# Ledger of designs, part 58: peptides against a protein of PDB entry 2ODG

Target 1, 89 residues: chain A of PDB entry 2ODG
Amino acid sequence: MTTSQKHRDFVAEPMGEKPVGSLAGIGEVLGKKLEERGFDKAYVVLGQFLVLKKDEDLFREWLKDTCGANAKQSRDCFGCLREWCDAFL

## One batch from the design tools (peptide; made by RFdiffusion4, then SolubleMPNN)

Design b2_p20_5_s3 (from b2_p20_5, 8 letters changed)
Fold by OpenDDE base, seed 2:
Order: structure tokens, then sequence, then C-alpha cells
Structure b2_p20_5_s3 (fold): chain B 89 residues (1-89), chain A 20 residues (1-20)
């Protein structure tokens, strides 16, 4: 599938202190819900992604349960973190 | 089950954040 510009912008450079809302698939609504749970930075969600051993099904289900992400949003977010890790981890 | 593993991982993450 094709990626969004938001995805391309995220995977192109080190993550640094980027907010959680910079992740592909994470808009304003999901971003606020994640922040309320303490996931305020993209690297905190990366941490959860790594704790789940980069497993797609586990991560996407976690994201759904945590912030209400739908299938597209969880897929976009997973793909964003996977490709970032492939480039920089 | 997968759901139990996800919930366990979620709790660990959130508990870690609470302690930070």
Amino acid sequence: as target 1 above (89 residues)
Amino acid sequence: SMKEEVEKARKLGEEALEKA
C-alpha cells in the first residue's frame, strides 16, 4: 500500500522529542487519548512497540484498546514504527 | 491468550509510566 506524507516525514529522520501525534495514523483525537494515558511522546509509543517485540497483531490490538484506534489508524501507526526501526534501530 | 498478553503488556507499560 501507499504511504502518507506524514509517514514519510516521520521515517525519514531520528525521532527525537517528537510528540505522539507525529506518528502516522495518530491524529488529534487519538493523540489526546494517548497523552491522557501518559504516552505523550512518539518514543514512549515506540517503547511499547518494542516491549511487544514488534508484533503487529499485539501492537495493533494494544493501540485499539488504549486509544480506540481503528484498523487503518493502527495499521498506519504500526507501519510507521516498523519502518522507522528498520532505518534507525 | 493473545488478549491476556496484550493486557499484561499494557499494564506493565502504564505501571512503568506511573512510577516514572
Scores: peptide ipSAE 0.060, ipTM 0.630, DockQ to the pose 0.107
Fold by OpenDDE base, seed 1:
Structure b2_p20_5_s3 (fold): chain B 89 residues (1-89), chain A 20 residues (1-20)
Amino acid sequence: as target 1 above (89 residues)
Amino acid sequence: SMKEEVEKARKLGEEALEKA
């Protein structure tokens, strides 16, 4: 499957203090909704990803319920975090 | 079940963020 440049930029380096909007699949609309719920940094979403034991179905459902992400957005976000973890965790 | 434990952990995380 093809990935976006946004995905490649995220998985290429340590996450640091990157905002939640740096995650693939998370645009301005979803980013603002996540920030309103306390998920302002990418590493906070990473925390939920890990608490959910990296389970794709659980994470994508959580993301949909939390900010209204559609199937593509949740897939892109999940893939972004999974590949980052594969490289750095 | 394991799924139930994961759900509990999810809720705890969200509750903590709402209180912050």
Scores: peptide ipSAE 0.056, ipTM 0.615, DockQ to the pose 0.100
Fold by OpenDDE base, seed 5:
Structure b2_p20_5_s3 (fold): chain B 89 residues (1-89), chain A 20 residues (1-20)
Amino acid sequence: as target 1 above (89 residues)
Amino acid sequence: SMKEEVEKARKLGEEALEKA
């Protein structure tokens, strides 16, 4: 499947202090909800991704439960973090 | 199980963020 430019931009460089909204699949609506739950930076969501041992089902379920992400949004976000980790972790 | 431990860890992480 093809990826978005947002995905490509994120996975191409170190995460640094990028906001949570920089993650593929995370727009303004989901980003605000994540921020309200303490996930204001992309690296905080990365932390959760790692705590969940990079498991797709667990992460996508968590994301859905936490901010209401739909299937595409959670898939995009998972793929974004997976590929970033493959490149940099 | 591993899933149960992961879920516990998830909850602890979220609780920590809520209190911070």
Scores: peptide ipSAE 0.073, ipTM 0.636, DockQ to the pose 0.086
Fold by OpenDDE base, seed 4:
Structure b2_p20_5_s3 (fold): chain B 89 residues (1-89), chain A 20 residues (1-20)
Amino acid sequence: as target 1 above (89 residues)
Amino acid sequence: SMKEEVEKARKLGEEALEKA
């Protein structure tokens, strides 16, 4: 599948303190909701991804329930984190 | 709770970054 430039930019380098909005699939609306829930940095969402043992269905469902992400947004976010982990972990 | 969920996620995220 094709990826966005945002995805490619994220997976290409260490995550550091990047904001949650830097994740593919997470725009301003979803980012704000995640921040309000305490998921303010990308690495906190990475942590949740790992808590769920990289399970796609569980993570995408969590993201939907937490910030209202649609199918594409949750897919993009999951793929972004999966590929980042493949590269750096 | 959401607070506990965030704290668990934050902890694992921080640990992951240390390994990266």
Scores: peptide ipSAE 0.817, ipTM 0.967, DockQ to the pose 0.818

Design b2_p20_5_s4 (from b2_p20_5, 10 letters changed)
Fold by OpenDDE base, seed 4:
Structure b2_p20_5_s4 (fold): chain B 89 residues (1-89), chain A 20 residues (1-20)
Amino acid sequence: as target 1 above (89 residues)
Amino acid sequence: DLKELVEKSRKLGEEARKKA
């Protein structure tokens, strides 16, 4: 599997205050929906990822239910957070 | 259960957004 430049940019540095839309797989449409549901920063989504114990199926299902992410979008977002955690946690 | 925790987390997030 290949990764996007957006993915590589995100996993390369501390997350800080990056907006939720900086996550791979999260474009303007999904980002807006996530923000409306209270997930405005990438670290808030990270929190959900960690609460779900980094479980891929649970996280991807949550993302689909929360903002309507499709399979590719949820896969990209999960992979982004997983690799970020591997580097910085 | 875990699904309940997910929903609680979502609601807390919405409240935080409204407060900000």
Scores: peptide ipSAE 0.128, ipTM 0.663, DockQ to the pose 0.104
Fold by OpenDDE base, seed 3:
Structure b2_p20_5_s4 (fold): chain B 89 residues (1-89), chain A 20 residues (1-20)
Amino acid sequence: as target 1 above (89 residues)
Amino acid sequence: DLKELVEKSRKLGEEARKKA
């Protein structure tokens, strides 16, 4: 599968203080919902990803339950964090 | 509470892995 430019931009550099909306698959609607639940920075979602031991099914289910992400959105977000971790963690 | 949410997710994830 091919990735989006948003994905490539995110995985290319340390995430620092990037907002949650910078994650692939996370647009304005999902980003706002995540922020309301305390997940305002990409690194907070990264934390949840790591707490779930990088498990795809668990993370995608959590994302769906937390902000209503659909299958593509959760897949894009998971892939974004996985590839970022492979490069920088 | 964010900390509570994260911890609950972790615990549920661990239990799910054990059953899989």
Scores: peptide ipSAE 0.079, ipTM 0.606, DockQ to the pose 0.102
Fold by OpenDDE base, seed 1:
Structure b2_p20_5_s4 (fold): chain B 89 residues (1-89), chain A 20 residues (1-20)
Amino acid sequence: as target 1 above (89 residues)
Amino acid sequence: DLKELVEKSRKLGEEARKKA
């Protein structure tokens, strides 16, 4: 499998205050829905990822239930956070 | 359980958004 440039840009540096839309798999539509639910920063979604103990199935299901992410979007977002954590946690 | 924890996290997030 290959990754997107958006994924590579995210995992290459500290997350800081990046908006939720900077996460791979999270475009304008999903980003707006996440922001409406209080997940406006990428680090807030990271927090949820960590609360779920980095479990792929739990996180992807949560993302689907929270903003309507499809399989590819949830996979891309999970992979983005997983690889960021591998590099920086 | 984890479902309850996720829901609590969501509620806290919404409250944070309202304050912003």
Scores: peptide ipSAE 0.126, ipTM 0.663, DockQ to the pose 0.104
Fold by OpenDDE base, seed 2:
Structure b2_p20_5_s4 (fold): chain B 89 residues (1-89), chain A 20 residues (1-20)
Amino acid sequence: as target 1 above (89 residues)
Amino acid sequence: DLKELVEKSRKLGEEARKKA
């Protein structure tokens, strides 16, 4: 499978204070829902990803339950965080 | 319990958002 430019842009550098919407798979709709739940920055979602021990199924389920992400959105977001961690964590 | 931890994390995040 191929990645999006959004994915490549995110994994290429430290995420710093990037908004949650900068994560691959997280558009404006999902981003707003995440922000309403207190996940306003990408690093907060990263925190959840790490708390779940980088488990794909658990993370994708959480994302679905939290903001209504579909399979593609959760897959893209998971892949984005996984590859970011591989590079910087 | 991991599910409990996930929910607690969500609630803490939501509370943090309210304080911000």
Scores: peptide ipSAE 0.129, ipTM 0.665, DockQ to the pose 0.101

Design b2_p20_6_s1 (from b2_p20_6, 11 letters changed)
Fold by OpenDDE base, seed 5:
Structure b2_p20_6_s1 (fold): chain B 89 residues (1-89), chain A 20 residues (1-20)
Amino acid sequence: as target 1 above (89 residues)
Amino acid sequence: MEEDEKTIKKNLEEFFKKKE
């Protein structure tokens, strides 16, 4: 499977204050839903990812439960955060 | 920000509760 340019852009640099919508798999719809629940920045979702011990199944399930992400969206988001962590943690 | 924190905590708690 190939990654998107959005993914590559995100994992290439420190995320800083990037909005949650910068995460691969998180479009405008999911981004707004996440923002409404307090997950306005990508680093907040990163925090959740880390709290869940980087567990793919748990994170993807959480993302689905929290904002309605489908399988591809949650996969893309997980992969984005995983690879970002591999590079910067 | 304070409200966000509470919302986030509630979100996680509810998530795990659903898994019980």
Scores: peptide ipSAE 0.539, ipTM 0.893, DockQ to the pose 0.438
Fold by OpenDDE base, seed 2:
Formats: sequence, C-alpha cells, structure tokens
Structure b2_p20_6_s1 (fold): chain B 89 residues (1-89), chain A 20 residues (1-20)
Amino acid sequence: as target 1 above (89 residues)
Amino acid sequence: MEEDEKTIKKNLEEFFKKKE
C-alpha cells in the first residue's frame, strides 16, 4: 500500500499547531466542514481519534458522520494519525 | 473557545446517539 506526500509530511514531525487540513485525506471541502464543527487543528481530530481508542471502524465512521468523508478520505486520515501516533505518542 | 468545546462535545454525543 502506498502513501501520499501529504501523509509523509505529516507523520515525519510533531504536528504542533498544524491545521486540520494538513491531515492526509482532508482536503479543502472536508477541512472547512471540520473547522465549522470546532475541529480547526489536527490535534483536535487526534483527540477524537484517541477518545475512540484508535478504533479504525469507529473513527472512520465518525469522520464520515462529521464531515462527509468517503472511504478513501477516512482511510487516509486514519492511517495518517495511526502512523503519527506510532512515531510520537 | 468555549463555544468550540461545546460543539465538539455535542458532536461526539450525537454520533453515539445515532448508533443506538
């Protein structure tokens, strides 16, 4: 399975104050929807990821419900956060 | 900031409510 450069850029360093749109799978459309729901920073989505106990199915379902992410977008976002956590958490 | 916190909390509550 291959990853995007966006994914690689995100998992390579501490996320700090990176915007939600820096997450793999989160483009402009999804990013705006997430921001309107209070998820303006990547770490806020990370928070939900952790509260959901890193469960892939739950997180991907949540992301779909929250911003309308499709299967690929939710998969990319999950993978991005999973690998980031493996490296830095 | 407080408004965002309420929004985030409500978001997760509604998500699980839908699963019931």
Scores: peptide ipSAE 0.540, ipTM 0.892, DockQ to the pose 0.589
Fold by OpenDDE base, seed 3:
Formats: structure tokens, C-alpha cells, sequence
Structure b2_p20_6_s1 (fold): chain B 89 residues (1-89), chain A 20 residues (1-20)
């Protein structure tokens, strides 16, 4: 599989205060929906990712339920957080 | 901030309730 530049940019450095829209798979539409639910920063979604024990199916299901992410979007977002954690946790 | 926290907590609770 190949990754996007957005993915590579995100996993390359500490996420700090990056907005939720910086996550791969999270565009403007999903980002706005997430922000409306309180997930304004990428680290808040990271928190959910960790609470769900990094479980792919559970996280992707959550993302779909929370903001309507499709399969590709949830896959990209999961992969982004997984690889970020591999590098920085 | 507090409102966001409540919203997030509610989100989590509702998600798991749907899976019951």
C-alpha cells in the first residue's frame, strides 16, 4: 500500500496542537463534523484511538459512527494514528 | 472546554450503547 503526503507529514513529527483535519482521511467535511462533537484537535482523536486500545475495527467503526467516515477515510485515519504511535509512543 | 468534554463523553457512551 501507498500513503499520501498528508499521512507522511503527520507521522513525521509530534502532532502538538494540530487540528483534527491534519489527520489523513479527515478532510474539511469530516473535520467540521468532528469539531462539532468536540474533537477539534488531532490529539483528541488520538485519545479515542488509545481508549479503544488501538483496535482497528472498533476505531474505524467509531469514526464512521461519529462523523460518517467511509471505509477509505477511516482506514487512512487509523493508519495515520497507528504509525504516529509507532513512532512517538 | 467543559462542554466539549461532556460532548465527548456522551459520544463515547452512545457509541457503546449502540453496540449492546
Amino acid sequence: as target 1 above (89 residues)
Amino acid sequence: MEEDEKTIKKNLEEFFKKKE
Scores: peptide ipSAE 0.543, ipTM 0.892, DockQ to the pose 0.435
Fold by OpenDDE base, seed 4:
Parts: structure tokens; sequence; C-alpha cells
Structure b2_p20_6_s1 (fold): chain B 89 residues (1-89), chain A 20 residues (1-20)
């Protein structure tokens, strides 16, 4: 499937201190909800992704439960982290 | 940071509790 420019921008470089909102699929609304739950940086969500052993269904379910992400948002976010890990992990 | 850590840990715990 075709990725967004936001996705390509994220997976192209080390994420460093990028905010959670820099993740594909995470817009202003979801970003604020995640920040309220302590997930202020993209690397915190990466940590969760890794703790869940990169399991797509589990991660996407978690994201939905945590911030109300819909199917596309969770899919985009998962794909973003997966490809970032493929490049840098 | 300490409060965020507690919030994050609680989030994960509650997520798995919901699946039980």
Amino acid sequence: as target 1 above (89 residues)
Amino acid sequence: MEEDEKTIKKNLEEFFKKKE
C-alpha cells in the first residue's frame, strides 16, 4: 500500500526526541490523548511497540484502547514503527 | 517523569486486565 509523506519522513531518520505526533496515523487529536497518558515522545510508543513484541494486532488494539485510534490510524502507526525498526533497530 | 512512568505502567496493566 502507498505510504504518506509523514510516514516517509519518520522512517527516513533516527527518531530522537520527536514528539508522538510525528508518527504516521497520529494527528493532533490522538497525539494530545497519548500525551495525557504519558506517551509524549515517539520513542515511548516505540517502547510499547517493542514490549508487545511487534505484534500488529496487539499493538493496534492497544493504540485503539489507549487513544481511540481507528483502523487506518492504528495501521499507519504500526507500519511506521515497523519500517523504522527495519531500518534502524 | 515519575508520574508519567506510573501512568504508562498503569495503562499497560489496565489494557491487559480488560482482555481477561
Scores: peptide ipSAE 0.536, ipTM 0.891, DockQ to the pose 0.472

Design b2_p20_6_s2 (from b2_p20_6, 12 letters changed)
Fold by OpenDDE base, seed 5:
Structure b2_p20_6_s2 (fold): chain B 89 residues (1-89), chain A 20 residues (1-20)
Amino acid sequence: as target 1 above (89 residues)
Amino acid sequence: DEEAKKTIEKNYKEFLEKKA
């Protein structure tokens, strides 16, 4: 599987206060929707990812339900958070 | 942002209810 530069940039360092839109798979459209739902920072989505116990199916379904992410977007976002956690958690 | 926290909580609870 290939990753985007956006993915690599995110997983390479602590996420700090990065906006939700910095997550791979989360563009401007999905980012705005997530922000409207209170998920304005990447770490808030990380929180949801962790509460769902890093379960891929649950997280991707949640993301789809919450902001309308398609399969690729949810896969990219999940992979981004998974690899970030592997590196820093 | 208290409103955001409530929204996040509501979102999660509703999601769990859908999966139950």
Scores: peptide ipSAE 0.575, ipTM 0.918, DockQ to the pose 0.459
Fold by OpenDDE base, seed 1:
Structure b2_p20_6_s2 (fold): chain B 89 residues (1-89), chain A 20 residues (1-20)
Amino acid sequence: as target 1 above (89 residues)
Amino acid sequence: DEEAKKTIEKNYKEFLEKKA
C-alpha cells in the first residue's frame, strides 16, 4: 500500500506535542470533533490505541464511533500509529 | 485538564459498554 506525505512526516520522528490533526486520516473536521472530546494531542489518541492493545478492528470502530471517521480515515490513522509505534515504542 | 480526562474516560467506558 502507498502512504501519504502526511503519514510519512508523522512516522519519521517522535510525535511529542503534535496536535491530533497531525495524524494521517485526521483532517480539520475529524480533528475538531476529537478535540471537543478531549483528544487534543496525537499522543492522547495513541493512548487509546494502546489501551485497545493495538487491535485494528477495535480502534477503527472506536474512531468511527467517536468522531465519525470513515473507513479510509480510520485505516490511515491506524496505520500511522502502528508504524510510529514500530519505529519508536 | 481534569475535565478532559473525565471526558476521555467516559468515552472509553461507553464504547466498551456498547461492545459488551
Scores: peptide ipSAE 0.572, ipTM 0.917, DockQ to the pose 0.469
Fold by OpenDDE base, seed 2:
Structure b2_p20_6_s2 (fold): chain B 89 residues (1-89), chain A 20 residues (1-20)
Amino acid sequence: as target 1 above (89 residues)
Amino acid sequence: DEEAKKTIEKNYKEFLEKKA
């Protein structure tokens, strides 16, 4: 499995105040939808990821339900957060 | 932002209800 440069850029450093759109798999369309739902920062989505106990299926289902993410988008987003947590949490 | 927090909470609760 290969990752995008966007993924690598995100997992390489503390996320700080990065916008939700900085997450791998989250483009302009999904980012806007997430922002409308209060998920404006990447760390807010991280919070949701954590309260779901880092469960891949639950998180990916949640992301799909919340912003309409497809399988690849949810996979990329999950992987991005998982690897970030492995490095910094 | 209290409105955002309420929206986030509502989203989470509704998702859990669907999975219950």
Scores: peptide ipSAE 0.575, ipTM 0.917, DockQ to the pose 0.538
Fold by OpenDDE base, seed 3:
Structure b2_p20_6_s2 (fold): chain B 89 residues (1-89), chain A 20 residues (1-20)
Amino acid sequence: as target 1 above (89 residues)
Amino acid sequence: DEEAKKTIEKNYKEFLEKKA
């Protein structure tokens, strides 16, 4: 499937201090909810992704449980982190 | 932010517990 420009921008460079909202699938609404739960930076969500062993089902379930992400949002976020890791880890 | 770290840890533990 075709990715968004937001996805491409994220996976193209080191993550650094990018806010959680820089992740594909994470808009203002989900970003705010994640920030309220302590996930203010994209790298914090990356940490959760890695701790869950990059398991798609677990990560997407976690994202839904934590911020109410729908199927598309969780898919986009997972894909964003997966491809970033493929490029930089 | 220590409070944020505790919140993150709690979130993780609770998620694992409900999946166990």
Scores: peptide ipSAE 0.575, ipTM 0.918, DockQ to the pose 0.490

Design b2_p20_6_s3 (from b2_p20_6, 13 letters changed)
Fold by OpenDDE base, seed 3:
Structure b2_p20_6_s3 (fold): chain B 89 residues (1-89), chain A 20 residues (1-20)
Amino acid sequence: as target 1 above (89 residues)
Amino acid sequence: MKKAEETIKKNYKEFLEKLK
C-alpha cells in the first residue's frame, strides 16, 4: 500500500510534542474531536494504541467511536503509529 | 492536565465495557 507524505513525515522522526493532527488520517475535524476528548498530542493516541496492544481492529474501532474516523482515516492513523513504533519503540 | 487525564480514563473505561 502507498503512504502519504504526512505519514512519511510522522514516522521519520521522534514524536515529541507533535499535535494529534500530525498523525496520518487525522485532519482538522478529527483532530478537534480528539482534542475535546483529551487526546491533544499524538503521544496520547500512541498511548491508546499501546494499551490496545497494537491491535488494528480494536484501535480502528476505538478511533471511529471516539472521533468519527472513517475506514481510510482509521487505517492511515493505525499504519502511521504502527510504523512509528517499528522505527522507534 | 488532571481534567484531561480523567477524561481519557473515562473514555477508555467506556470502551472496555463495550468489549464485554
Scores: peptide ipSAE 0.086, ipTM 0.612, DockQ to the pose 0.422
Fold by OpenDDE base, seed 5:
Structure b2_p20_6_s3 (fold): chain B 89 residues (1-89), chain A 20 residues (1-20)
Amino acid sequence: as target 1 above (89 residues)
Amino acid sequence: MKKAEETIKKNYKEFLEKLK
């Protein structure tokens, strides 16, 4: 499957202070829920991703449990962070 | 920020418990 433009936009540059909603798979609904849980910036979610040692299953489960992400949303978000890390870490 | 940090820590703690 192909990636979204949102994914490509995110992985193309340092994330800086980008809001959590800039992550692929994270729309306004999930973004708001994440913000309410303290994950207001994309880099905070990145932090969780790294704490989970970039494990796909663990991260996607965490995302589901934290904000109710469905399979596609969690997959998109995981892929976004994975590829960002591949490019910048 | 402190409140958010505490929330994140709590959330992570809860998640770890689920993994056990």
Scores: peptide ipSAE 0.089, ipTM 0.627, DockQ to the pose 0.409
Fold by OpenDDE base, seed 4:
Structure b2_p20_6_s3 (fold): chain B 89 residues (1-89), chain A 20 residues (1-20)
Amino acid sequence: as target 1 above (89 residues)
Amino acid sequence: MKKAEETIKKNYKEFLEKLK
């Protein structure tokens, strides 16, 4: 599969204080919903990703349940975090 | 997997509540 520029921008550097909306697959709608649930920064979602042991099925289901992400959005977000972790964790 | 997911989500929620 190919990646988006948004994905490439995210995985290329330390996460820092990037907003949750900087994650691939997370647009304005999902970002606002995540922020309402306490996930205002990308690193908070990273935390959940890690707590779920980097499991794709668990994370994608969590994301769906938390903000209503569809299959593509959850796939993009998972891939973004997985590759970021491969590079920096 | 559903059971594990729910447990982890609950744990996370409780953790967040403690931080308030």
Scores: peptide ipSAE 0.024, ipTM 0.516, DockQ to the pose 0.109
Fold by OpenDDE base, seed 2:
Structure b2_p20_6_s3 (fold): chain B 89 residues (1-89), chain A 20 residues (1-20)
Amino acid sequence: as target 1 above (89 residues)
Amino acid sequence: MKKAEETIKKNYKEFLEKLK
């Protein structure tokens, strides 16, 4: 499977203070919903990802429940965080 | 920041309850 440029841009460098919307699969709509739930930065979502022990099913379910992400969006977001962690964590 | 943290914790707890 191929990745987006957005994914590649995210996994290429430390995420620092990047907004939640910088995550692959998280557009403006999902980003705003996440921000409303307190997840304004990508690293906050990373935190949830790590608390769920990087479990794909749990994370994707959480993301769906939290912001209404569809299957592709949650898959893209999960993959983005997984690869970022592989590189930097 | 405190409010955001509390919101996140609440959301997480709610999610955990769904896993039971």
Scores: peptide ipSAE 0.096, ipTM 0.626, DockQ to the pose 0.432

Design b2_p20_6_s4 (from b2_p20_6, 10 letters changed)
Fold by OpenDDE base, seed 5:
Structure b2_p20_6_s4 (fold): chain B 89 residues (1-89), chain A 20 residues (1-20)
Amino acid sequence: as target 1 above (89 residues)
Amino acid sequence: MEKDLETIKKNLEEFLEKKK
């Protein structure tokens, strides 16, 4: 399955201070919801991803529960963080 | 910042409680 350019842009470099909305699968709507919950930076969501021990089901369920992400959005976000970690962690 | 941390903490706790 093909990835988006947004995904490729994110996984290609250190995430630094990138906003949460820079994550694949996280658009403006989900991004705002995450920001309201304290997840304003991509690295905060990365932190959650790591706290959940990189478990796909747990992370995707968490994302759905936290901001209402649908299956594709959560899949895209998970894949984005997984591949970023594979490259940089 | 500290408010965000509390929010994050609460979020995780609530999520984990749902999983029990």
Scores: peptide ipSAE 0.654, ipTM 0.929, DockQ to the pose 0.453
Fold by OpenDDE base, seed 1:
Structure b2_p20_6_s4 (fold): chain B 89 residues (1-89), chain A 20 residues (1-20)
Amino acid sequence: as target 1 above (89 residues)
Amino acid sequence: MEKDLETIKKNLEEFLEKKK
């Protein structure tokens, strides 16, 4: 599987205060929707990812339900968080 | 802050209810 530069940039360093839109698969449209729901920082979505026990199906379904992410967007976002966790948790 | 936390909480609750 190939990844985007956005993905690589995110997984390469500590998350810090990066906005939710810095997550792979989360563009301006999805980012705004997530921010409206209180998910303004990437680490808040990380929190949801962890609460859902890192389960891919649950997380991707949640993301779709919460902000309307399509299959590719949810896949990219999940992969981004998974690889970040592999590196930093 | 509090509003966001409540929104997040409600979001998760509603999602889980939909799964039942």
Scores: peptide ipSAE 0.658, ipTM 0.930, DockQ to the pose 0.463
Fold by OpenDDE base, seed 4:
Structure b2_p20_6_s4 (fold): chain B 89 residues (1-89), chain A 20 residues (1-20)
Amino acid sequence: as target 1 above (89 residues)
Amino acid sequence: MEKDLETIKKNLEEFLEKKK
């Protein structure tokens, strides 16, 4: 499967203070919903990813439940965080 | 900050409860 430029940009460097919307699969709509729930930075979602022990099904279900992400959006977001962790964690 | 932390905590708790 191919990845987006947004994905590649995210996984290429430390995420620092990047906003939640910088995550692949998280557009303006989902980003705003996540921010309303306290997930304003990408690293907060990373934290959730790690708390869920990097489990794909749990994370993707959580993302759907929390902000209404569809299958593609949750897949893209999970893949983004997984690959970032593989590179930097 | 505290509000966000509480919101995040509640979010996780509610999610896990749904999975039960």
Scores: peptide ipSAE 0.656, ipTM 0.929, DockQ to the pose 0.458
Fold by OpenDDE base, seed 3:
Structure b2_p20_6_s4 (fold): chain B 89 residues (1-89), chain A 20 residues (1-20)
Amino acid sequence: as target 1 above (89 residues)
Amino acid sequence: MEKDLETIKKNLEEFLEKKK
């Protein structure tokens, strides 16, 4: 599978205070839904990813349940966080 | 801030409860 430029831009540097919408797979619609649930920054979603022990199935299911992400969106978001962690965590 | 933390906590609890 190939990655998007959005993915590559995110995994290339420390995420700092980047908004949740900077995550691959998270567009404006999903981003707004996540923000309303308290997940306003990418690092908050990272926290959830880590609390779920980096488990792909659990995280992707959680993302779907929380903001309605489809299979591709959840896959892209998971891959984005996984690769970011491989580089910086 | 506190409101968001409570929201996040409840979100996780509800999700995990569904998995049981």
Scores: peptide ipSAE 0.652, ipTM 0.929, DockQ to the pose 0.462

